# Ledger of designs, part 26: peptides against a protein of PDB entry 4Z5W

Target 1, 305 residues: chain A of PDB entry 4Z5W
Amino acid sequence: IPDVFLELNKLWYFSAQSNLFNGEMPRSLSNSRSISLLSLRNNTLSGQIYLNCSAMTNLTSLDLASNSFSGSIPSNLPNCLRLKTINFAKIKFIAQIPESFKNFQSLTSLSFSNSSIQNISSALEILQHCQNLKTLVLTLNFQKEELPSVPSLQFKNLKVLIIASCQLRGTVPQWLSNSPSLQLLDLSWNQLSGTIPPWLGSLNSLFYLDLSNNTFIGEIPHSLTSLQSLVSKENAVEEPSPDFPFFKKKNTNAGGLQYNQPSSFPPMIDLSYNSLNGSIWPEFGDLRQLHVLNLKNNNLSGNIP

## One batch from the design tools (peptide; made by RFdiffusion4, then SolubleMPNN)

Design b1_p10_5_s2 (from b1_p10_5, 4 letters changed)
Fold by OpenDDE base, seed 4:
Structure b1_p10_5_s2 (fold): chain B 305 residues (1-305), chain A 10 residues (1-10)
Amino acid sequence: as target 1 above (305 residues)
Amino acid sequence: VESGYLTTFE
């Protein structure tokens, strides 16, 4: 990418995603005063990520995903006072989330999907201080770690939490009950155990629940038949989507289906590939907005209602 | 695939 962004003093949106760009980010780009949205996703860019937050006063969205960047997670990003959306998916940091992210008050959406992030306990302890954080994607990190269940963890404004394919141990953490605005929860493809907690049914905005491919036992909580977002349409709060897409991947080798907004996901309860027992509650018939009910590969019995 | 992985492997 040429170092010409100093001359482009009116450039507000720069999207150069899905090209063949290599080398480092040009210095003029890292110092752009005009750019609000920057996407360099899906290139072969390298070097350390550095942004001059003192200069980049208009930066609101940063998508550097799927590049060959190296080094540390830039700890100065919280100084980008308008930065809301960060997509660092598929950047191999091999790092922990920096402590400075406790101060990241502008942050609304963060993805570190498949970025070799370590220490989920530290990550969540840090990120809970991001009071405006609504979307958090941490899939394909924290391999074989334990999902912390510390009751003090609080994500008050969390709407989308995706921590899939981490081989995480533990249980569905009680601290998620402190996120009453949660709309989408994906904890699939982990090693989570215990029972599915009844309080999940109290999350009135929860329309997408994926707990598939875990080691959950016991009955399906009857409270899931009372998920208000799946009973009636009235509670579908369309909130601003993050500036990065979501991908649902059916297999390791295929391209994922792209979803531009969380609202584009079908209303779903996926509890497949667990060790759940008991019956399918007839009251699942009350979930008139439910598109997908996946209960396959469990120990369920009785009649299908 | 690129960002925001929801991983339902069928």
Scores: peptide ipSAE 0.132, ipTM 0.814, DockQ to the pose 0.178; fails the geometry check
Fold by OpenDDE base, seed 3:
Structure b1_p10_5_s2 (fold): chain B 305 residues (1-305), chain A 10 residues (1-10)
Amino acid sequence: as target 1 above (305 residues)
Amino acid sequence: VESGYLTTFE
């Protein structure tokens, strides 16, 4: 990418995703006063990620995902006072989240999907201080760590939590009961154990629940048959979605389906590939908005209602 | 596969 951004003093949006750009990010771009949205996703950019936050006073969205950047996560990003959305998916940091992110009050959406992030306990302890954090994607990190269950963890404004394919141990953490605005929860493809907690049915905005491919035992909590978002059409005020897309991969060899907004996901309960027992509750028939109920590969018995 | 992956492997 040429170093010409000093001349582009009115540039507000720069999208150069899914190209073949290599080398480092231009210094003039890292010092742009005008840019609000920057997307360089899916290129071969390299070197350190550096942004001059004192110069980049208009920066609101940063997408650097699927590049060959190296080094540490930039600890100065909280100094970008208007920065809301960060997509660092598939950047191989091999690092912990910086302590400076405790001060990241502008942050609303963060993805570190498949970024070799380590220490989930430290990550969650830091990120709970981000009071405006609504979307958190941590899939394919923290391999074989334990998901912390410390009740003091608080994500009050969290709407989307995705921590899939981490081989995480532990139980469904009780601190999630402190997230009453949660709409989407994906904890699939882990080694989570215990029972599915009844308080999940009290999350009135929860329309997408994926707990598939874990080691859950016991009965399906009856409270899931009363999930308010699945009983009635919520007039969901479409809050601004993250500026980065979500992907759902069905087949190992196929491209993932792209979802531009959390609202584009079909309303779903997926509890498949666990060790759940007991009956299917007939009150699942009350979930008039439910599109997908996946209970396959469990130990369920009795009549199908 | 670029960002924000939900892992439904069928």
Scores: peptide ipSAE 0.104, ipTM 0.806, DockQ to the pose 0.165; fails the geometry check
Fold by OpenDDE base, seed 2:
Structure b1_p10_5_s2 (fold): chain B 305 residues (1-305), chain A 10 residues (1-10)
Amino acid sequence: as target 1 above (305 residues)
Amino acid sequence: VESGYLTTFE
């Protein structure tokens, strides 16, 4: 990418995703005063990620995902006072979340999917201070760590939480009960154990629940048949989605299906590939908005309603 | 082989 952005003093959006750009990010781009949306996703860019936040006063969205960047996570990003969305998926940092992210009040959406992030306890402890955080994707990190269940953790405005394929140990964390706006929860492909907690059915906005491929035991909580978002067609006001898409893979080796918004996910309860027992509740028939009910590969018994 | 789903940003 040429170092010409000093001359482009009116450039608001720079989208150069899915090209073959290599080398470092131009210094003039890192100092752009005009850019609001920067997307360089899916290139071969390298070097250290550096943004001059004092210069980049209009930066609202940053997508650097799927590049060959190296080094540390930029600790100065919280100084980008308008920065809302960050996609750092598939950048191999081999790092912890910077402590400076406690001050990241502008942050609304964050992805570190498959970015070799370490220490989930520290990450969640830091990110809980981001009061505007609505979307958090931490998939394919924290390998074999324990998912913290500390009740003091609070994500009050969280709408989308995806922490899949981490081989995480522990239980469904009680602190999620403090996220009443949660719409999408994916904790699939972990080693989570215990029972599925009944309080999940109190999350009235929850329309997508993936707890598949874990080690959950006991009965399916009857309260899941009362998920309000799946009972009634309340017009979920289309809230502003992240400027970057989500991807759903059927397996770790498959290509992802792109979902531009969380609302594009089909209403789903996936509890497949666990050790759940008991009956399928007939009251699942009350979930008139449910598109997918996946209960396969469990120890369920009785009649199919 | 277990067949589940994985959600990511790519």
Scores: peptide ipSAE 0.043, ipTM 0.740, DockQ to the pose 0.474
Fold by OpenDDE base, seed 1:
Structure b1_p10_5_s2 (fold): chain B 305 residues (1-305), chain A 10 residues (1-10)
Amino acid sequence: as target 1 above (305 residues)
Amino acid sequence: VESGYLTTFE
């Protein structure tokens, strides 16, 4: 990418995604006063990520996903006072989330999907201080760590939480009951154990629940049959979606399905590939907005209602 | 696959 951005003093949106750009990010770009939305996703950019937050006063969205950046997560990003959305998916950091992110009040959406992030306890302890955080994606990190269940953790404004494919141990954490605005929860492909907690059914905005491919035991909580977002067409307030897409892979070799917004996900309860027992509750028939109910590969018995 | 979010079904 040429170092010409000093001349582009009116440039508000720069999208150069899915090209063949290599080398480092131009210094003039990292000092741009005009840019609000920057997307360089899916290139071969390298070096350390550096943004001059004192210069980049208009920066609101940053998508650097699927690049060959190295080094630490930039600790100065909280100084970008208007920065709301960060997509750092598929950047191999091999790092912890910086402590400075405790002060990241502008942050609304964050993805570190498949970015070799370590120490989930520290990550959640830091990110709980981001009061405006609505979307958090931490998939394919924290390999074989324990999901913290510390009741003091609070994500009051969280709408989308995805921590899939981490081989995490532990239970469904009680601190998630303090997230009443939660719309999408994906904890699939972990080693989570215990029972599915009944308080999940109290999350009135929850329309997408994936707990598949874990080691959950016991009965399906009856409270899941009363999820209000799945009973009534109450307009899930289309809150501003993150500026990054979501991808769902059905098979390792298949192309992922792209979803531009969380609201584009079909309303779903997936509890497949666990050790759940008991019956399928007939009251699942009350979930008139439910598109997908997946209970495959459990120890369920009785009649199908 | 470019992804802000990736769910992989293995």
Scores: peptide ipSAE 0.084, ipTM 0.766, DockQ to the pose 0.165; fails the geometry check

Design b1_p10_5_s3 (from b1_p10_5, 4 letters changed)
Fold by OpenDDE base, seed 2:
Structure b1_p10_5_s3 (fold): chain B 305 residues (1-305), chain A 10 residues (1-10)
Amino acid sequence: as target 1 above (305 residues)
Amino acid sequence: VESGYLTTVE
């Protein structure tokens, strides 16, 4: 990418995603005063990520996902006072989340999916201080760590939590009960154990639940048949979605389904590939908005209602 | 396992 962005003093949106750009980010781009949205996703950019937050006063969205960047996560990003969305997926950091992210009050959406992030306990302890954090994606990190169940963890404004395919141990953490605005939860493809907690059915905004491919035992909580978002058509207020799409990665299909907004997800309960027992509750018939109920590959018994 | 998981990259 040429070092010409000083001349582009009116450039608001720069999208150069899905190209063959190599080398480092040009210094003029890292100092752009005009850029609000920067996407360089799916290139071969290298070197250390550096952004001059004192210069980049208009930066609101940063997508650097799927690049060959190296080094540390930029600890100065919280100084970008308007920065709301960050996609750092598929960048091999081999790092912990910087302590400076405790001060990241502008942050609304963060993805580190498949970025070799380490120490989930530290990550969640840091990120709970991000009061405006609504979307958190930590898929394909923290390999074989334990999902912390510390009741003091609090994500008050969290709407989308995705921590899938981490081989995480532990249980469904009780601190999620402190997230009453949670709409989407994906904890699939882990080694989570214990029972599915009944309080999960009290999350009135929860319309997408994926607990598939874990080691959950016991009965399906009857409270899941009373998920308000799945009973009634509440007009899901089109909330500002993250500036990055989501992808459902299936093991069997080469193509992931793309979802541009969380509202584009089909209302779903996926509890498949666990060790759940007992009956399928007839009251699942009350979930008039439910599109997908996946209970396959469990130890369920009785009649199908 | 035929279930999938969510991410933000292809």
Scores: peptide ipSAE 0.581, ipTM 0.939, DockQ to the pose 0.718
Fold by OpenDDE base, seed 5:
Structure b1_p10_5_s3 (fold): chain B 305 residues (1-305), chain A 10 residues (1-10)
Amino acid sequence: as target 1 above (305 residues)
Amino acid sequence: VESGYLTTVE
């Protein structure tokens, strides 16, 4: 990428995604005063990520996903006072989340999906201080770590939590009960154990639940048949979605489904590939908004209602 | 396993 961004003093949106750009980000780009949205996703960019936050006063969205960047996560990003959305997916950092992210008040949406992030305990302890954090994606990190269950963890404004395919141990964390605005939960493809907690049914805005491919035991909580978002059409206030799309990665070579907004997800309960027992509750018939109920590959018995 | 999981990249 040429070092010409100083001349582009009116450049507000720069999208150069899905190209063959290599080398480092040009210094003029890292010092751009005009850029609000920057996407360099799906390139071969390398070197260390450096942004001059004192210069980049208009930066609101940063997508650097699927690049060959190296080094640490930039600890100065919280100094970018308008930065709301960060997509650092598929960048191999081999790092922990910086302690400075405790001060990241502008942060609303964060993805580190498949970025070799380590220490989930530290990550969650840091990110709970991000009071405006609504979307958190940590898929394909923290390999074989334990999902913290510390009740003091609090994500009050969290709407989307995705921590899938981490081989995480532990249980469904009770601190999620402190997230009453949670709309989407994906904890699939882990080694989570225990029972599915009944308090999940108290998350009135929860319309997408994926607990598939874990080691959950016991009965399906009856409280899931009373999920308010699935009983009635809530006026889904279209809250501002993250600037990055979501992809459903299937284990089959069938192409991933792209979802541009969380509202584009079908209302779903996926409890497949567990060790759940007991019956299917007839009251699942009350979930009039439910599009997908996936209970396959469990130990369920009785009649199908 | 036929179930999938969510990411923000392909």
Scores: peptide ipSAE 0.580, ipTM 0.938, DockQ to the pose 0.721
Fold by OpenDDE base, seed 4:
Structure b1_p10_5_s3 (fold): chain B 305 residues (1-305), chain A 10 residues (1-10)
Amino acid sequence: as target 1 above (305 residues)
Amino acid sequence: VESGYLTTVE
């Protein structure tokens, strides 16, 4: 990428996704006063990520995903006072979340999906201080760590939580009950155990629940049949609109389904590939907005209602 | 396993 962004003093949106760009980010780009949205996703960019936050006063969205960047997570990003959305997916950091992210009050949407992030306990302890954080994606990190269940963890404004395919141990964490605005929860492809907690049914905005491919036991909580978002349409809570798409990865290398917005997700309960027992509750029939109920590969018995 | 998981990259 040429170092010409100083001359582009009116450039608001720069998208150079899915090209063959290599080398480092141009210094003029890292100092752009005009750019609000920057996407360099799916290139071969390298070097250290550095942004001059004192210069980049208009930066609101940053997508650097799927690049060959190295080094540390930029600890100065909280100084980018308007930066809301960050996609750092598929950047191999091999790092913990910086402590400075406690001060990241502008942050609304963060993805570190498949970024070799370590120490989920520290990550959640830090990120809980991001009071405006609505979307958090931590898929393919924290390999074989324990999902912390510390009740003091509080994500007050969290709407989308995705921590899938981490081989995480532990249980569904009670601190999620402190997130009453949660709309989407994906904890699939982990080693989570215990029972599915009944308080999940109290998350009135929860329309997408994926707990598939875990080691959950016991019955399906009857409270899931009373999820208000799945009973009626009227509880349309403000949708988080991160400036990055979501992808549903299947084990087959066939192209994942792309979802541009969280609203594009079908209302779903996926509890497949667990060790759940008991019956399918007839009251699942009350979930008139439910598009997908996936209960396959469990130990369920009785009649199908 | 036929289930998929969510991420923010292809």
Scores: peptide ipSAE 0.569, ipTM 0.932, DockQ to the pose 0.742
Fold by OpenDDE base, seed 3:
Structure b1_p10_5_s3 (fold): chain B 305 residues (1-305), chain A 10 residues (1-10)
Amino acid sequence: as target 1 above (305 residues)
Amino acid sequence: VESGYLTTVE
């Protein structure tokens, strides 16, 4: 990418995603006063990520995902006072979340999907201080760590939590009951155990639940038949979605499905590939907005209602 | 997959 951004003093949006750009990010781009939205995802950019936050006063969205960047996570990003969305998916940091992220009050959406992030306890302890955090994607990190269940953890404004494919141990954490605005929860492809907690049915905005491919036992909580978002068409207030897409890989489609907004996901309960027992509740028939109910590969018995 | 990867195996 050429070092010409000093002359582009009116440039508000720069998208160069899914190209063949290599080398470092231009210094003039890292000092741009005009840029609000920057997307360089799916290139071969390298070097250390550096942004001059004192110069980049208009920066609101940063997408650097699927590049060959190296080094540490930039600890100065909280100084970018308008920065809301960060996509660092598939950047191999081999690092912990910086302590400075406790002060990241502008942050609304964060993805570190498949970024070799370590220490989930420290990550969640830091990120709980981000009071405006609505979307958190931590898939394919923290390999074989324990998901902390500390009741003091609070994500009050959290709407989307995705921590899939980490081989995490532990239980469904009680601190998630402090997230009453939660709409999408994916904890699939872990080693989570215990029972599915009844308080999940009290999350009135929860329309997408994936707990598949774990080691859950016991009965399906009857409270899941009362999920308000699946009973009635609430006018889903289209809250501002993250500026990065979500991807769902089905076994049959090598490329996966892209979802531009959380609201584009089909309303779903997936509890497949566990050790759940008991009956299927007839009251699942009350979930008139439910598109997908996946209960396969469990120990369920009785009649199908 | 670039960001926000949901791992559903059907």
Scores: peptide ipSAE 0.066, ipTM 0.778, DockQ to the pose 0.161

Design b1_p10_5_s4 (from b1_p10_5, 3 letters changed)
Fold by OpenDDE base, seed 2:
Structure b1_p10_5_s4 (fold): chain B 305 residues (1-305), chain A 10 residues (1-10)
Amino acid sequence: as target 1 above (305 residues)
Amino acid sequence: VESGYITTIE
């Protein structure tokens, strides 16, 4: 990418995603006063990520995902006072989330999917201070760590939480009950154990639940048959989605299906590939908005209602 | 274990 962004003093949106750009980010780009949205996703860019937040006062969205960047996560990003969305998926940092992210009040959406992030306890402790955080994607990190269950953790405004494929141990954390706006929860492909907690059915906005491929035991909580978002067509207010798409892969080797918005996910309960027992509740028939009910590969018994 | 769904951002 040429170092010409000093001349482009009116450039608001720069999207150069899905090209073959190599080398480092131009210094003039890292100092752009005009850029609000920057996407360089899916290139071969390298070097250290550096942004001059004192210069980049208009930066609202940063997508650097799927590049060959190295080194540390930029600890100065909280100084970008308008920065709302960050996509750092598939950047191999081999790092912890910087402590400075406690001060990241502008942050609304964060992805570190498959970024070799370490220490989930520290990550969640830091990110709980981000009061405006609505979307958090931490898939393919924290390999074999324990999911913190500390009741003091609080994500008040969280709407989308995706922590899949981490081989995480522990239970469904009670601190999620403090996230009443939660719409999408994916904790699939972990080593989570215990029972599925009944309080999940109190999350009135929860329309997508994936707890598949874990080690959950006991009965399906009857409270899941009363998920309000799945009973009634509430006009889900089209909330501003993250500036980055979600991808759902059916297989690790398959291309992902792209979902541009959380609302594009089908209303779903997936509890497949666990050790759940008991009956299928007939009251699942009350979930008139449910598109996918996946209970396969459990120890369920009785009649199919 | 049949391949479940993995939600990612690419």
Scores: peptide ipSAE 0.065, ipTM 0.776, DockQ to the pose 0.460
Fold by OpenDDE base, seed 1:
Structure b1_p10_5_s4 (fold): chain B 305 residues (1-305), chain A 10 residues (1-10)
Amino acid sequence: as target 1 above (305 residues)
Amino acid sequence: VESGYITTIE
């Protein structure tokens, strides 16, 4: 990318996604005072990510996903006082979340999906201080770590939590009961164990639950038949979506389905590929908004209601 | 497609 952004003093939106750009990010771009939305996703950009937050005073969204950037996560990003959305998916950092992110009050949406992030305990301890954090995607990180269950963790404004495919050990963390605005929870493809906690049914905004491909045991909590978002057609208030899309792949060979908003996900309960026992509750029939109920590959018995 | 949330259901 040419180093010409000094001349582009009115440039507010720069999207150069899905090109063949290589090399480093231009210094003039990293110092742009005008840019609000920067997306360089799906290129071959390399080097260290550096943004001059003192210059980039208008930066609100940063998408650098699927590039060949290396080194540490930029610890100065919290100094970008208007920065709300960060997509660093598929950047191989091999790093921990910077301690400076405790101060990242502007942050609303963060993705580190498949970014070789380490130390989930530290990551969650840091990110809980981001009071405006609504969307957190940490899929394909923290390999074989333990999902912390520390009750002191608080994500009060969290709406979307995705920590899939990490081989995480532990249980469904009780601290999630302190996230009453949670709409989408994906903890699939881990090594999570224990029972599914009944308090999940108290998350009145939860319309998408994926606990599939774990080692959960016991009965399905009856409280899941009372998920308010799945009982009543609440007018889904179009909440501000992250500036990055979500992808769901049903198989490795298919193109992922793109979802531009979390609300575009079909209302779902997926508990498949566990060791759950007991019956299917007839009261699942009360979930009039439910599109997908996936209970396959469990130890369930009795009649199908 | 490479950004954001990727759940791969095998």
Scores: peptide ipSAE 0.105, ipTM 0.793, DockQ to the pose 0.156; fails the geometry check
Fold by OpenDDE base, seed 3:
Parts: structure tokens; sequence; C-alpha cells
Structure b1_p10_5_s4 (fold): chain B 305 residues (1-305), chain A 10 residues (1-10)
């Protein structure tokens, strides 16, 4: 990418995604006063990520995903006072979340999907201080760590939590009951155990639940038949979605499905590939908005209602 | 896949 951004003093949006750009990010781009949205995802950019936050006073969205950046997560990002969305998916940091992220009050959406992030306890302890955090994606990190269940953890404004494919141990954490605005929860492809907690049915905005491919036992909580978002078509006020898309891949050989916003996900309960027992509740028939109920490969018995 | 979110279902 050429170092010409000093002359582009009116440039508000720069998208150069899905190209063949290599080398470092231009210094003039890292010092741009005009840029609000920057997307360089799916290139071969390298070096360290450096942004002059004192110069980049208009920066609101940063997408650097699927690049060959190296080094640490830039600890100065909280100094970018308008920065809301960060996509660092598939950047191999081999790092912990910086302690400075406790002060990241502008942050609304964060993805580190498949970024070799370590220490989930420290990550959640830091990120709980981000009071405006609505979307958190931590898929394919923290390999074989324990999901912390500390009741003091609070994500008050969380709408989307995705921590899939981490081989995480532990139980569904009680601290998630402090997130009453949660719409999408994906904890699939872990080693989570215990029972599915009844308080999940109290999350009135929860329309997408994926707990598939874990080691859950016991009965399906009857409270899941009372999920308000699946009973009635509430006018989901389209809250501002992340500027980055979501991808769900069903098969290694198939193209992934792209979802541009959380509301594009089909209303779903997926409890497949666990060790759940008991009956299917007839009251699942009350979930008029439910598109997908997946209970495959469990120990369920009785009649199908 | 160029996403902020990746889940793989096998």
Amino acid sequence: as target 1 above (305 residues)
Amino acid sequence: VESGYITTIE
C-alpha cells in the first residue's frame, strides 16, 4: 500500500479487503486524522500493528483480520477515544489481552477469533471493565484452559458472546446471568460439563443458543420453553451491529455461511452431541419464532411431542 | 474465511 494518505485529508472510509497487499501498513495511514473506518482484512500485511491514536482522532472501526501481522497486541488502542469495533481474527499474536484494555470505554465489538490468545481468566477480568462491550468473539483461543466461573465477572451490556472451539473445561458460568441483554450465546465445541442451568431461560433477548459438542448431562431445563424472544416476535430494535461479518462453517469442504449482523442468524437452540437425558418438553411448541431445534446425539427418551 | 466470528461445525 503506497504512503500517500497525508494528501487524502478528507478520506473517511478506506476499504481494501480481499486483495494481495503485502508489507507494512503505511505510516501516513497510521497517522490519518480523517479516517473513521479502516478495513485491510484478508491481505498479506506484516510487521507490528501500530496506530498513532493521538493523530487518528476519528477512527471508529478497525478491521485487520486475516493478515500476517506479528508481535504483541497494541496496548495503546484504548487511547483511540472513538474506536468502537476491532476485528483481529486470524492474526497470530501468541499473547494475553493487554491490561490497558480495562480503560477501553469506547469499545463495543471485539474479535480475536483464531488469534492464539492465551489466559482466558485474565482476558475476561480485563474485558469486563469495557462497559460498552456488546459483541465479544474469542473462538479458537485458550486451548484446554478452564472457563472461569467467578460470580464477580460482569458483562452488563453484552449482546453476543462466542467462545467456540477452545476445548474449554468447566461449567456454564453463573456470571452470564448478569448479562440480561444477551441475544446470542455460542459455547460449542468445548469440554464443558455439568447441567444446563435453568437461569438461561430468564435471558429474555436470547434467540440463538449453541451448546453443541460438549459433555452436558441431566435434563433439558424446562425454562428454555419460556424464552421470550422465541415465544413472541418482539420488534428487535436493530442495535448497531459490528462492522465485521460472522461466519459459520458446517463442513471443512463447504463455504462458510456469512452473517452480516446477529439478527441474520436463524433463531436456534442447538444442544446436539451431549449426554442429555429425559424427555423433549411438549412446551417447545410454544416457541413460535424458533427455526432450528437440534437435539441430535443425546440420551433423550420418551415420546416426541 | 475473513470474519470477526468463526465457528466450525464438523
Scores: peptide ipSAE 0.079, ipTM 0.787, DockQ to the pose 0.156
Fold by OpenDDE base, seed 4:
Structure b1_p10_5_s4 (fold): chain B 305 residues (1-305), chain A 10 residues (1-10)
Amino acid sequence: as target 1 above (305 residues)
Amino acid sequence: VESGYITTIE
């Protein structure tokens, strides 16, 4: 990418995704005063990620995903006072979340999916201080770590939590009950154990629940049949979605289904590939907004209602 | 396993 962004003093949106760009991010780009949205996703860019947050005063969205960047997660990003959305997916950091992210009050949406992030306990302890954090994607990190269950963890404004395919141990964490605005939860493809907690049914905005491919035991909580978002079509206030797409990847398909917004996911309960027992509750019939109920590959018995 | 997971990577 040429170092010409100083001359582009009116450039508000720069998208150069899905190209063959290599080398470092131009210094003039890292100092752009005009750019609000920057996407360089799916290139071969390299070097250290550096942004001059004192210069980049208009930066609101940053997508650097699927690049060959090296080094540390930029600890100065909280100084980008308007930066809301960050996609750092598929950047191999081999790092922990910086402590400075406790101060990241502008942050609304963060993805580190498949970024070799380590120490989930520290990551969650840090990110809980991001008071405006609504979307958190940590898929394909923290390999074989334990999902912390510390009740003091609090994500007050969290709407989308995706921590899938981490081989995480532990249970569904009680601290998620402190996130009453949670709409989408994906904890699939882990090694989570214990029972599915009944308090999940108290998450009135929860329309998408994926606990598939874990080691959950016991009965399906009857409280899941009373999920308000699945009983009644509440006007889901279309909150501003992250400036990055989501992909539902299946093991067999090279191409995931793209979802541009969390609201574009079908209302779903996926509890498949666990060790759940008991019956399918007839009251699942009350979930009139439910599009997908996936209970396959469990130990369920009785009648199908 | 036929279930999928969500990510932000194409």
Scores: peptide ipSAE 0.597, ipTM 0.937, DockQ to the pose 0.742

